# Peptides against a protein of PDB entry 2YKT, part 217

Target 1, 231 residues: chain A of PDB entry 2YKT
Amino acid sequence: SRSEEMHRLTENVYKTIMEQFNPSLRNFIAMGKNYEKALAGVTYAAKGYFDALVKMGELASESQGSKELGDVLFQMAEVHRQIQNQLEEMLKSFHNELLTQLEQKVELDSRYLSAALKKYQTEQRSKGDALDKCQAELKKLRKKSQGSKNPQKYSDKELQYIDAISNKQGELENYVSDGYKTALTEERRRFCFLVEKQCAVAKNSAAYHSKGKELLAQKLPLWQQACADPS

## One batch from the design tools (peptide; made by RFdiffusion4, then SolubleMPNN)

Design b2_p27_8_s1 (from b2_p27_8, 13 letters changed)
Fold by OpenDDE base, seed 3:
Structure b2_p27_8_s1 (fold): chain B 231 residues (1-231), chain A 27 residues (1-27)
Amino acid sequence: as target 1 above (231 residues)
Amino acid sequence: EEEEEEENKKFREEMEKHYKEFLEKQA
């Protein structure tokens, strides 16, 4: 029946969220933590590299003929420090606003969805059982009427059962339809939350890249000229 | 695995159809 098909679809939406979406989201969070760790590793490794660059700048500053190049090397290291500070801020936001919030939600969601599905199933079954009971009673009444010498005695009661069946069928169909819409809304809400959080990450990433580009674009022409003009 | 992927594909296609129909009824 249409109601049975829609019931199956509703259950499948809940199952898809619980068995596909939530595990995939947990994996996404795990991959995000790995990515964060790798970027933190980049920051640490970069510090060592640019500390060594500062040492080269110190040597240049001690020279008679390359003193101005010492200042250039120090500026390169300082610009790097500023870029790394922006990266650390982005990572902090990535951790606190995306990963932590997704992790909290995914842990709570399994229990919530299980309870929601169970509630839906219980009420759907209750309405279905009530419909089946009315159908069974109508069938019994018809058998009794066929065996009776006065079938007209049962005509009013037969009409009442037919009306009750029609009403209960309509109620079941409406309930299952609303259940399906609710399930789809729950699924959409989860994807929307992910999209919104990823938009925040994208904004922070854009700010990081913009700041880095700005700083490098400002200084690079000066650094390129430093070797062309021996002072 | 292939059977599960095919079932998932069919399910997604069915859901997309139903979702489209749902949106059309709300407009």
Scores: peptide ipSAE 0.011, ipTM 0.352, DockQ to the pose 0.033
Fold by OpenDDE base, seed 5:
Structure b2_p27_8_s1 (fold): chain B 231 residues (1-231), chain A 27 residues (1-27)
Amino acid sequence: as target 1 above (231 residues)
Amino acid sequence: EEEEEEENKKFREEMEKHYKEFLEKQA
């Protein structure tokens, strides 16, 4: 029946969230943590490299003929520091606004979805059983009427059961239809939350890349000219 | 360079608009 088909579709939505989406989201969070750790490692390694560059700048500042190049090397290190500060801000946002929030939601979601599915199944079964009972009673009544010398005695009761079956069928169909819409809304809400959080991360990443490009574009021509025009 | 900067600015503005519209649709 149409109601049975919609019921199967509804259950499949909940099962897809619980058995495919949530495990995949946990894996996504784990991969995100690995990515964060790798970027933190890059940050640490980069600090060592640019600290060594500062040391070269100190040596230039102590020289008789390359003093001005010391300032250039210090500026290069300072630009790196500014870019690194922006990266650290991005990573903090990545951790707090994406990973932590997704982790909190996915851990709570299993119990919530299980309860929601169970509630839906219980009520759907209750309405289905009530319908089946009325159909069975009508069938019994019709058998009695066919065996009776006075079928008209059962006509009013037959009409009452037909009306009751029609009403219960409509109630079941409406309930299953609403259940399906609710399940689809639950699925969409989870994808929307993921997309929203990824958009926030993308915005912060864009700010990091923009700041780096601006700082380097401003200083690079000056640095390139430094060797050609000694003081 | 100036043309590239202007194109990048337009792209950022478009993305910000899209994000805002997305958030408004969820509210």
Scores: peptide ipSAE 0.000, ipTM 0.280, DockQ to the pose 0.021
Fold by OpenDDE base, seed 2:
Structure b2_p27_8_s1 (fold): chain B 231 residues (1-231), chain A 27 residues (1-27)
Amino acid sequence: as target 1 above (231 residues)
Amino acid sequence: EEEEEEENKKFREEMEKHYKEFLEKQA
């Protein structure tokens, strides 16, 4: 029946969220944590590299013929330090605004969805059973009428059961239809939440990249000219 | 059986249309 097919579709949406979406989201969070760890590793490795660059700047400052290049090397190291500080801020946001929030949501969601599905199934079954009962009573009444010497005695009651069946059928169809829309809304809400959190990450990433570009664009011409001006 | 399968197919197509319309209204 139409209502049975829509019921199957509704259950399939809940099952897809519980069995496909939520496990995939947990994997996404795990991959995000790995990415965060790798970026933290980049920050640590960069510190060692630019500390070594500072040492080269110190040596230049102590030289007789390359003193001005010492300041250039220090500026290069300082600009990179500022870029790395912005990266650390972005990573903090990535952790707190994306990973932590997704982790909290996905753990709470399994219990919520299980309860929502169970509630839907219970009410759907209750309405279905009530419809089946009315249909069975109509069938019994018709059998009784066919065996009676006065079939007209049952005509009014037959009409009442037909009306009751029609009303219960309509109620079941509406309930299952609303259930399907509700399930689709739950699915969409979860994807929207993910998209919104990724938008926040994208904004923070854009700020990091813009600051880095600005700092390098301001200083790079000065650094490029440093070797052309022999003192 | 074939008529029931065709009705079920039409119903699935209708539900897919409703799903698309639902997504468009939420966007």
Scores: peptide ipSAE 0.013, ipTM 0.358, DockQ to the pose 0.031
Fold by OpenDDE base, seed 1:
Structure b2_p27_8_s1 (fold): chain B 231 residues (1-231), chain A 27 residues (1-27)
Amino acid sequence: as target 1 above (231 residues)
Amino acid sequence: EEEEEEENKKFREEMEKHYKEFLEKQA
């Protein structure tokens, strides 16, 4: 029946969330943690590199012929520090606003979805059983009427069962339809949450890239000229 | 049986269309 097919579709949405979306989201979180760790590693390694650059700047500052290049090297290190600070801020947001929140949601979601599905299934079954019962009673009544010398005696009761079946069928169809919409809404909500959290990360990433571009664009011409100007 | 399968197929297609429309309306 149409209601049975829609019921299957509804269950499939919940199953898809539970069996496909949530595991994939857990994997996404895990990959995010790996990415975060790698970026933290880059930050650490970069610190060592630019600390060494500062040391070269100190040596230049102590030289008689390259003193001004010391300042250039210090500026390069400082710009890097500022870029790294922005990266660290982005990483904090990445961790706190994306990974942690997704992890919390996915953990709670399994229980929630299981309960929601169970509730839907229980009510759907209850309505289905009630419909089946009415249909069975109508069938019994019709058999009695066909065997009776006075079929008119059962006509009013037959009409009552027909009306009851029609109403229960409509209720079941509506319930299953609403259940399907609810399931789709639940799925959409999860994707929307992911998108929203990823948007926050994207904003922070944009700020990081913008700041880096700005700082480098401002300073790079100065650094490029430093070797051309004979002191 | 074949008619019922075709009806079920049409219904699935209709539900998929409805799903797309639903997503579009929520967007």
Scores: peptide ipSAE 0.017, ipTM 0.397, DockQ to the pose 0.031

Design b2_p27_8_s2 (from b2_p27_8, 13 letters changed)
Fold by OpenDDE base, seed 4:
Structure b2_p27_8_s2 (fold): chain B 231 residues (1-231), chain A 27 residues (1-27)
Amino acid sequence: as target 1 above (231 residues)
Amino acid sequence: MSEEEKENEEFRKEMEEELKKFEEKLA
């Protein structure tokens, strides 16, 4: 029946969230943590590299013929420092605005969804059972009427059961329909939350890249010219 | 339009279609 199919669909939505979405989200968070750790590692390694570059700049500054190149190397290291600061801000956002929040949500969701599904199932079953009972009673009544010398005696009661069945069927269908809409909304909300949090990360990432591009674009022509004009 | 713009537009349209399907399910 339509109601049975819709009921199945409703349950499947909840099951999909619990059995597919949430586990996948947990994995996503785990991968995010790994990514964060790797980027932190990059930060540390980069510091060492550019510190070494500063050392080269010091040597240039001490040289007789390459003093100006020392300044260039220092500037390169400084620009890196500024870019790195922006990266750190991005990472902070990545952690606080995405990973932490998603982790909190996914941990709370298991109990919530289980309860929501159970509530729906209980009420759906209750309504279904009530409908089935009325249908069974109508069937019994019709059997009695067929065996009776006066079938007209049962006509009014038959109509009452028919009406009751119709009403209960409508109620069940409405309930299941609403349940399905609710379930779909719950699913969408979770995806939307993920998208929104990822958007925040994307904005911060864009800022990082933009700042880096800006700084490098500003200085690169100067650096490129440094070797062309020996002093 | 650049190829990138075309791709973005295509993606947007795809998402709109998916949204429409979702709305139909909720109707």
Scores: peptide ipSAE 0.000, ipTM 0.332, DockQ to the pose 0.023
Fold by OpenDDE base, seed 2:
Structure b2_p27_8_s2 (fold): chain B 231 residues (1-231), chain A 27 residues (1-27)
Amino acid sequence: as target 1 above (231 residues)
Amino acid sequence: MSEEEKENEEFRKEMEEELKKFEEKLA
């Protein structure tokens, strides 16, 4: 029946969230933590590289023929430091605003969805059982009427059951339909939450990249001219 | 565990191994 099909669809939405979406989200969080760790490693390795560059700048500053290039090398290292500071701030936001919040949500969601599904199933079954009972009683009544010498005796009762069945059928259909809409809304809410959190990360990332681009664009022409313009 | 959970766990382990290899190269 239409109501049975809609019921199956509703249950499938909840099951998809619990058995596919939430595990996939946990994996996403794990991959995010790995990415964060790798970026932290890159940050540390980069520090060593640019510290070594500073040492080269010191040597240039001590030379007679390349003294002005020392300042250029120091500026390169300083710009890197500023860019790296922006990266660290982005990583903090990535951790606190995305990973931690998603982790908290996914851990709480299992109980919530299980309870929501059970509530829906219990009420759906209750309404279905009530409908089935009325249908069974009508069938019994019709059998009695057919075997009776006075079928008219049962006419009013038959009409009452028909009306009750019609009302209960309508209520069940509406309940299942609303349940399906609710389930789809729950699914959409979770995707929207992920998208919104990822948008926040993207904004922070854009700020990081913009600052780096600005700093490098400002200094790069000066650095490129340094060797062509000896002092 | 669901089949999806198993696949996700395998994927996680694979990525962790790759990260470990990366860290070893940096050391």
Scores: peptide ipSAE 0.000, ipTM 0.257, DockQ to the pose 0.024
Fold by OpenDDE base, seed 5:
Structure b2_p27_8_s2 (fold): chain B 231 residues (1-231), chain A 27 residues (1-27)
Amino acid sequence: as target 1 above (231 residues)
Amino acid sequence: MSEEEKENEEFRKEMEEELKKFEEKLA
């Protein structure tokens, strides 16, 4: 029946979230943590790099013929420092605005969805059982009427059962339909949350790359002329 | 601006507009 099919679809939505989406999301979070750790490693390595560059700048500043190049090397190191600072800020946002929030959501979601599914199943079964009972009673009544010398005696009661069955069928169909819509909404909400958080990460990443490009583009002409224009 | 820079800027603007629309739907 239509209601049975819709019931199956509803349960499948919940099952997909619980058995496919949430485990995959946990894996996604784990991969995100690995990515974060790797980027932190890059930050650490970069610190060593521009610290060494600063040292070269100090040596240039102490020289008789290369003093002005010391300032250039310091500027190069400073730009690298600023780029790394932007990366660190992005990583903080990545951790706090994506990973932590997703982890909190997925941890609570299993219990929530289990309860929601159970509630739906219980009520769906209750309505289905009530319908089945009413149908069974009508069948019994019709059997009695067929064996009776006065079938007309049961006509009013038969009509009452028919009406009751119709009402219960409608109620069941509506309930299952609403349940399906609710389940789909729950699924969509979770995907939307993920997409929204990834959009935030993308914006932060874009800002990081843009700032780095801007800083380097601004200073590069100066640095390129440093050896040609001794002061 | 180079042609590449112009294309990149146009792409940026397009993406910002799409993101804005998406965020409004999520609100």
Scores: peptide ipSAE 0.005, ipTM 0.303, DockQ to the pose 0.019
Fold by OpenDDE base, seed 3:
Structure b2_p27_8_s2 (fold): chain B 231 residues (1-231), chain A 27 residues (1-27)
Amino acid sequence: as target 1 above (231 residues)
Amino acid sequence: MSEEEKENEEFRKEMEEELKKFEEKLA
């Protein structure tokens, strides 16, 4: 029946969220944590590299013929420091605004969805059982009427059962239909949440890249000419 | 514009088109 098919679809939406979406989201979070760790590692390694660059700048500053190049090397290291500060802010956002929030949501969601599905199933079954009962009673009544010498005695009751069946069938169909819409909304909400959080991360990442580009664009021409300008 | 800049610009345009298609699919 139409109601049975829609019921199946509704259950499948919940199952898809619980068995496919949520596990995939957990994996996404895990991969995000790995990515964060790698970026932190890059940051640390970069610090060592540019600290060593500062040392080269110090040596240049101690020379008689390359003093100005020392300042250039210091500026290069300073620009890196500023870029790294921006990266750290981006990483904080990545952790706090994406990973942590997704982790909190996915952890709570299993219980919520299980309860929601059970509630839906219980109510759907209740309505279905009520419908089946009325149908069974009508069938019994018709058998009784067929064997009776006075079938007219049961006519009013038959009409009542027919009306009840029609109403209960409509109620069941509406309930299942609403249930399906609700389930789809739940699924969409979860994807939207992911998209929104990822957008926030993207925005912060863009700020990081923009700041880096700005700083380097400002200084790079100066650095490129440094060797052409004798002391 | 250098050849590298041209290539980068082409890549950017390609990515923008792909993103647009993706957004349309999500709408």
Scores: peptide ipSAE 0.000, ipTM 0.274, DockQ to the pose 0.016

Design b2_p27_8_s4 (from b2_p27_8, 13 letters changed)
Fold by OpenDDE base, seed 2:
Structure b2_p27_8_s4 (fold): chain B 231 residues (1-231), chain A 27 residues (1-27)
Amino acid sequence: as target 1 above (231 residues)
Amino acid sequence: ESEEERENEEFRKEEEEHLERFEKQLA
């Protein structure tokens, strides 16, 4: 029936969230944590490299013939530091505004969805059973009427059951329809939440990249000319 | 109403409000 099909669709939405979306989201979070760790590792390794560059700058600054190149090397290291600060800000946002929040949501969602689905199933079954009962009673009444010498005695009651069946059928269909809409909304809000958080990450990432590009674009011409234009 | 039901309802309401805000931003 239409109601049965819609019921199956509704259950499938909940199952898709619980069995596909949420596990995938957990994996997404895990991969995000790995990505964060890797970027932190890059940051740490880069620090060592540019600290060593500073040492080279110190040596240049101590020289008689290359003193000005010391400043260039220091500037290179400083620009790196500024870029790295932007990366750290991005990583903090990545952690706090995406990963942590998603982790909190997915943790709570398992219990919520289980309860929501159970509630829907219970009420759907209750309405279905009530409908089935009325249908069964009508069938019994009709059998009794057919065997009776006075079928007219049961006419009013038959009409009552017919009306009750019609009403209960309508109620069941409406309930399942609303349930389906609710389930789709549940699915949509989860995707929207993910998209929203990912947009925030994207903005922060863009800021990091733009700042790095700006700083390097500003200084690189100066550095490239340092040897050609000795002081 | 059980405590769990209350918590779930609060969660639902919060998520619904969030969705509404987000959809308004997209419009």
Scores: peptide ipSAE 0.031, ipTM 0.607, DockQ to the pose 0.711
Fold by OpenDDE base, seed 5:
Structure b2_p27_8_s4 (fold): chain B 231 residues (1-231), chain A 27 residues (1-27)
Amino acid sequence: as target 1 above (231 residues)
Amino acid sequence: ESEEERENEEFRKEEEEHLERFEKQLA
């Protein structure tokens, strides 16, 4: 029936969230933590490289003929420091605004969805059982009427059961339909939250890339001319 | 109403508000 199919679809939405979406989201969070760790590793390795560059700048500053190139090397290291600071801010946001929040929500969501599905199932079953009972009673009444010498005695009661069945059928269909809409909304909400948080990450990432590009664009022409300029 | 049910309902309401805000931003 339409109601049974809609009920199946509703349960499938909840099952998909609990059995597919949430585990996948946990994996996404885990991959995010790995990505964060790798970027932190890059930051550490980069620090060592540019600290070594500073040492080269110190040597240039101590030379008789290359002193001004020491300043260039120091500027290169300073630009790196500023870029790394921006990366650290991005990573902080990535951790606090995406990973932590997703982790908190996915943990709470398991209990919430279980309760929501159980509530829906309980009420759906209750309405279904009530409908089945009325249908069974009508069938019993009709059987009794067919065996009676006075079928007209049962006509009013038959009409009452028919009306009750119609009403209960409508109520069940409406409840299941609303349940399906609710389930779809629950699913959409979770995807929207993920998209929203990922948009924030994208914004912060864009800021990091823009700052780095700007800093390098400002200084690179100067650095490129440093060896051509007289000392 | 159990305390857990109350907490779940509060969670649902908060998340529904977030969805509404997000959808408005997309419009």
Scores: peptide ipSAE 0.032, ipTM 0.619, DockQ to the pose 0.705
Fold by OpenDDE base, seed 4:
Structure b2_p27_8_s4 (fold): chain B 231 residues (1-231), chain A 27 residues (1-27)
Amino acid sequence: as target 1 above (231 residues)
Amino acid sequence: ESEEERENEEFRKEEEEHLERFEKQLA
């Protein structure tokens, strides 16, 4: 029936969220944590490299003929530090505004969705059972009427059951239809939340890249000229 | 109402409000 088909569709949406979306989201979070860890590792390794560059700058500053190159080397390290600061801010946002929030949400969502599906199933079954009961009672009433010497005695009750069946059928159809819309909305809001949080990360990432590009574009020509100038 | 039901209802309301805000931003 139409109601049964819509019911199956509704259950399938909930199952898709619980069995496909949420596990995939957990994997997404795990991959994000791995990515964060790798970036932190790069950051640490880069710090060691540029700290060593600073040491070379110190040696240049102490020399008789290369003092000005010391300043260049320090500027190179300083630009790296500034770029690194932007990366760290991006990573903080990535962790706090995306990963942590998604992790908290997906954990709570398992319980929520289970309860929501159970509630829907219980009410759907209740309405279905009530409809079936009315249909069964009508059938019994008709059998009694056929065996009775006074069938007219049952006519009013028969009409009442017919009306009840019609009303219960309509209520069931409406409930299942609304349930399907609700389930689709549940799915949509989860994707929307992911998109929203990813947009925030994208903005912070753009700021990081823009700052790095700006700083390097400003300084690189100066650094390239440094060795051509007399000491 | 059980504590679980209350928590689930609060969660639902928060998520609905979030969706509404997000959809308005996209419009």
Scores: peptide ipSAE 0.032, ipTM 0.602, DockQ to the pose 0.672
Fold by OpenDDE base, seed 3:
Structure b2_p27_8_s4 (fold): chain B 231 residues (1-231), chain A 27 residues (1-27)
Amino acid sequence: as target 1 above (231 residues)
Amino acid sequence: ESEEERENEEFRKEEEEHLERFEKQLA
């Protein structure tokens, strides 16, 4: 029946969230933590490289003929430091605004959805059982009427059961329909939350890239001319 | 009504309001 099909669809939405979406979200969080760790590792490794560059700048500054190139090398290291600071700020936001919040929600969601599904199933079954009972009573009444010498005695009661069945069927259909809409809304809400948090990440990432581009664009022409200009 | 049911209902309401605000921003 239409009601049975819609009931199945409703249960499938809840099952999809619990068995597919939430595990996938946990994996997404885990991959995010790995990505964060790797970027932190890049920052650490880069520090060693640019500290070594500073050492080269010190040697240039001590030289008789290359003193100005020492300043260039120091500027290169300083720009790197500023870019790395911006990266660390982005990572902090990535951790606090995306990963932590998603982790908190996904852990709470399992219990919530289980309870919501159970509540829906209990009420759906209750309405279904009430409908089945009414249908069974109508069937019994019809059998009794067929065996009676006065079938008209049962006509009013038969009409009452028919009306009750119609009403209960309508109530069940409406309940299941509303349940399906609710389930779809629950699914949409979770995707919207993910999109919203990812928008924050995108904004922070844009700031990081913009700052890096600006700093390098400002200094690179100066650095490129350093060897062409005699001391 | 259990305490857990009340907490779940409060959570549902908060999240529903959040969804409505977010969808309005996208429209």
Scores: peptide ipSAE 0.033, ipTM 0.585, DockQ to the pose 0.637

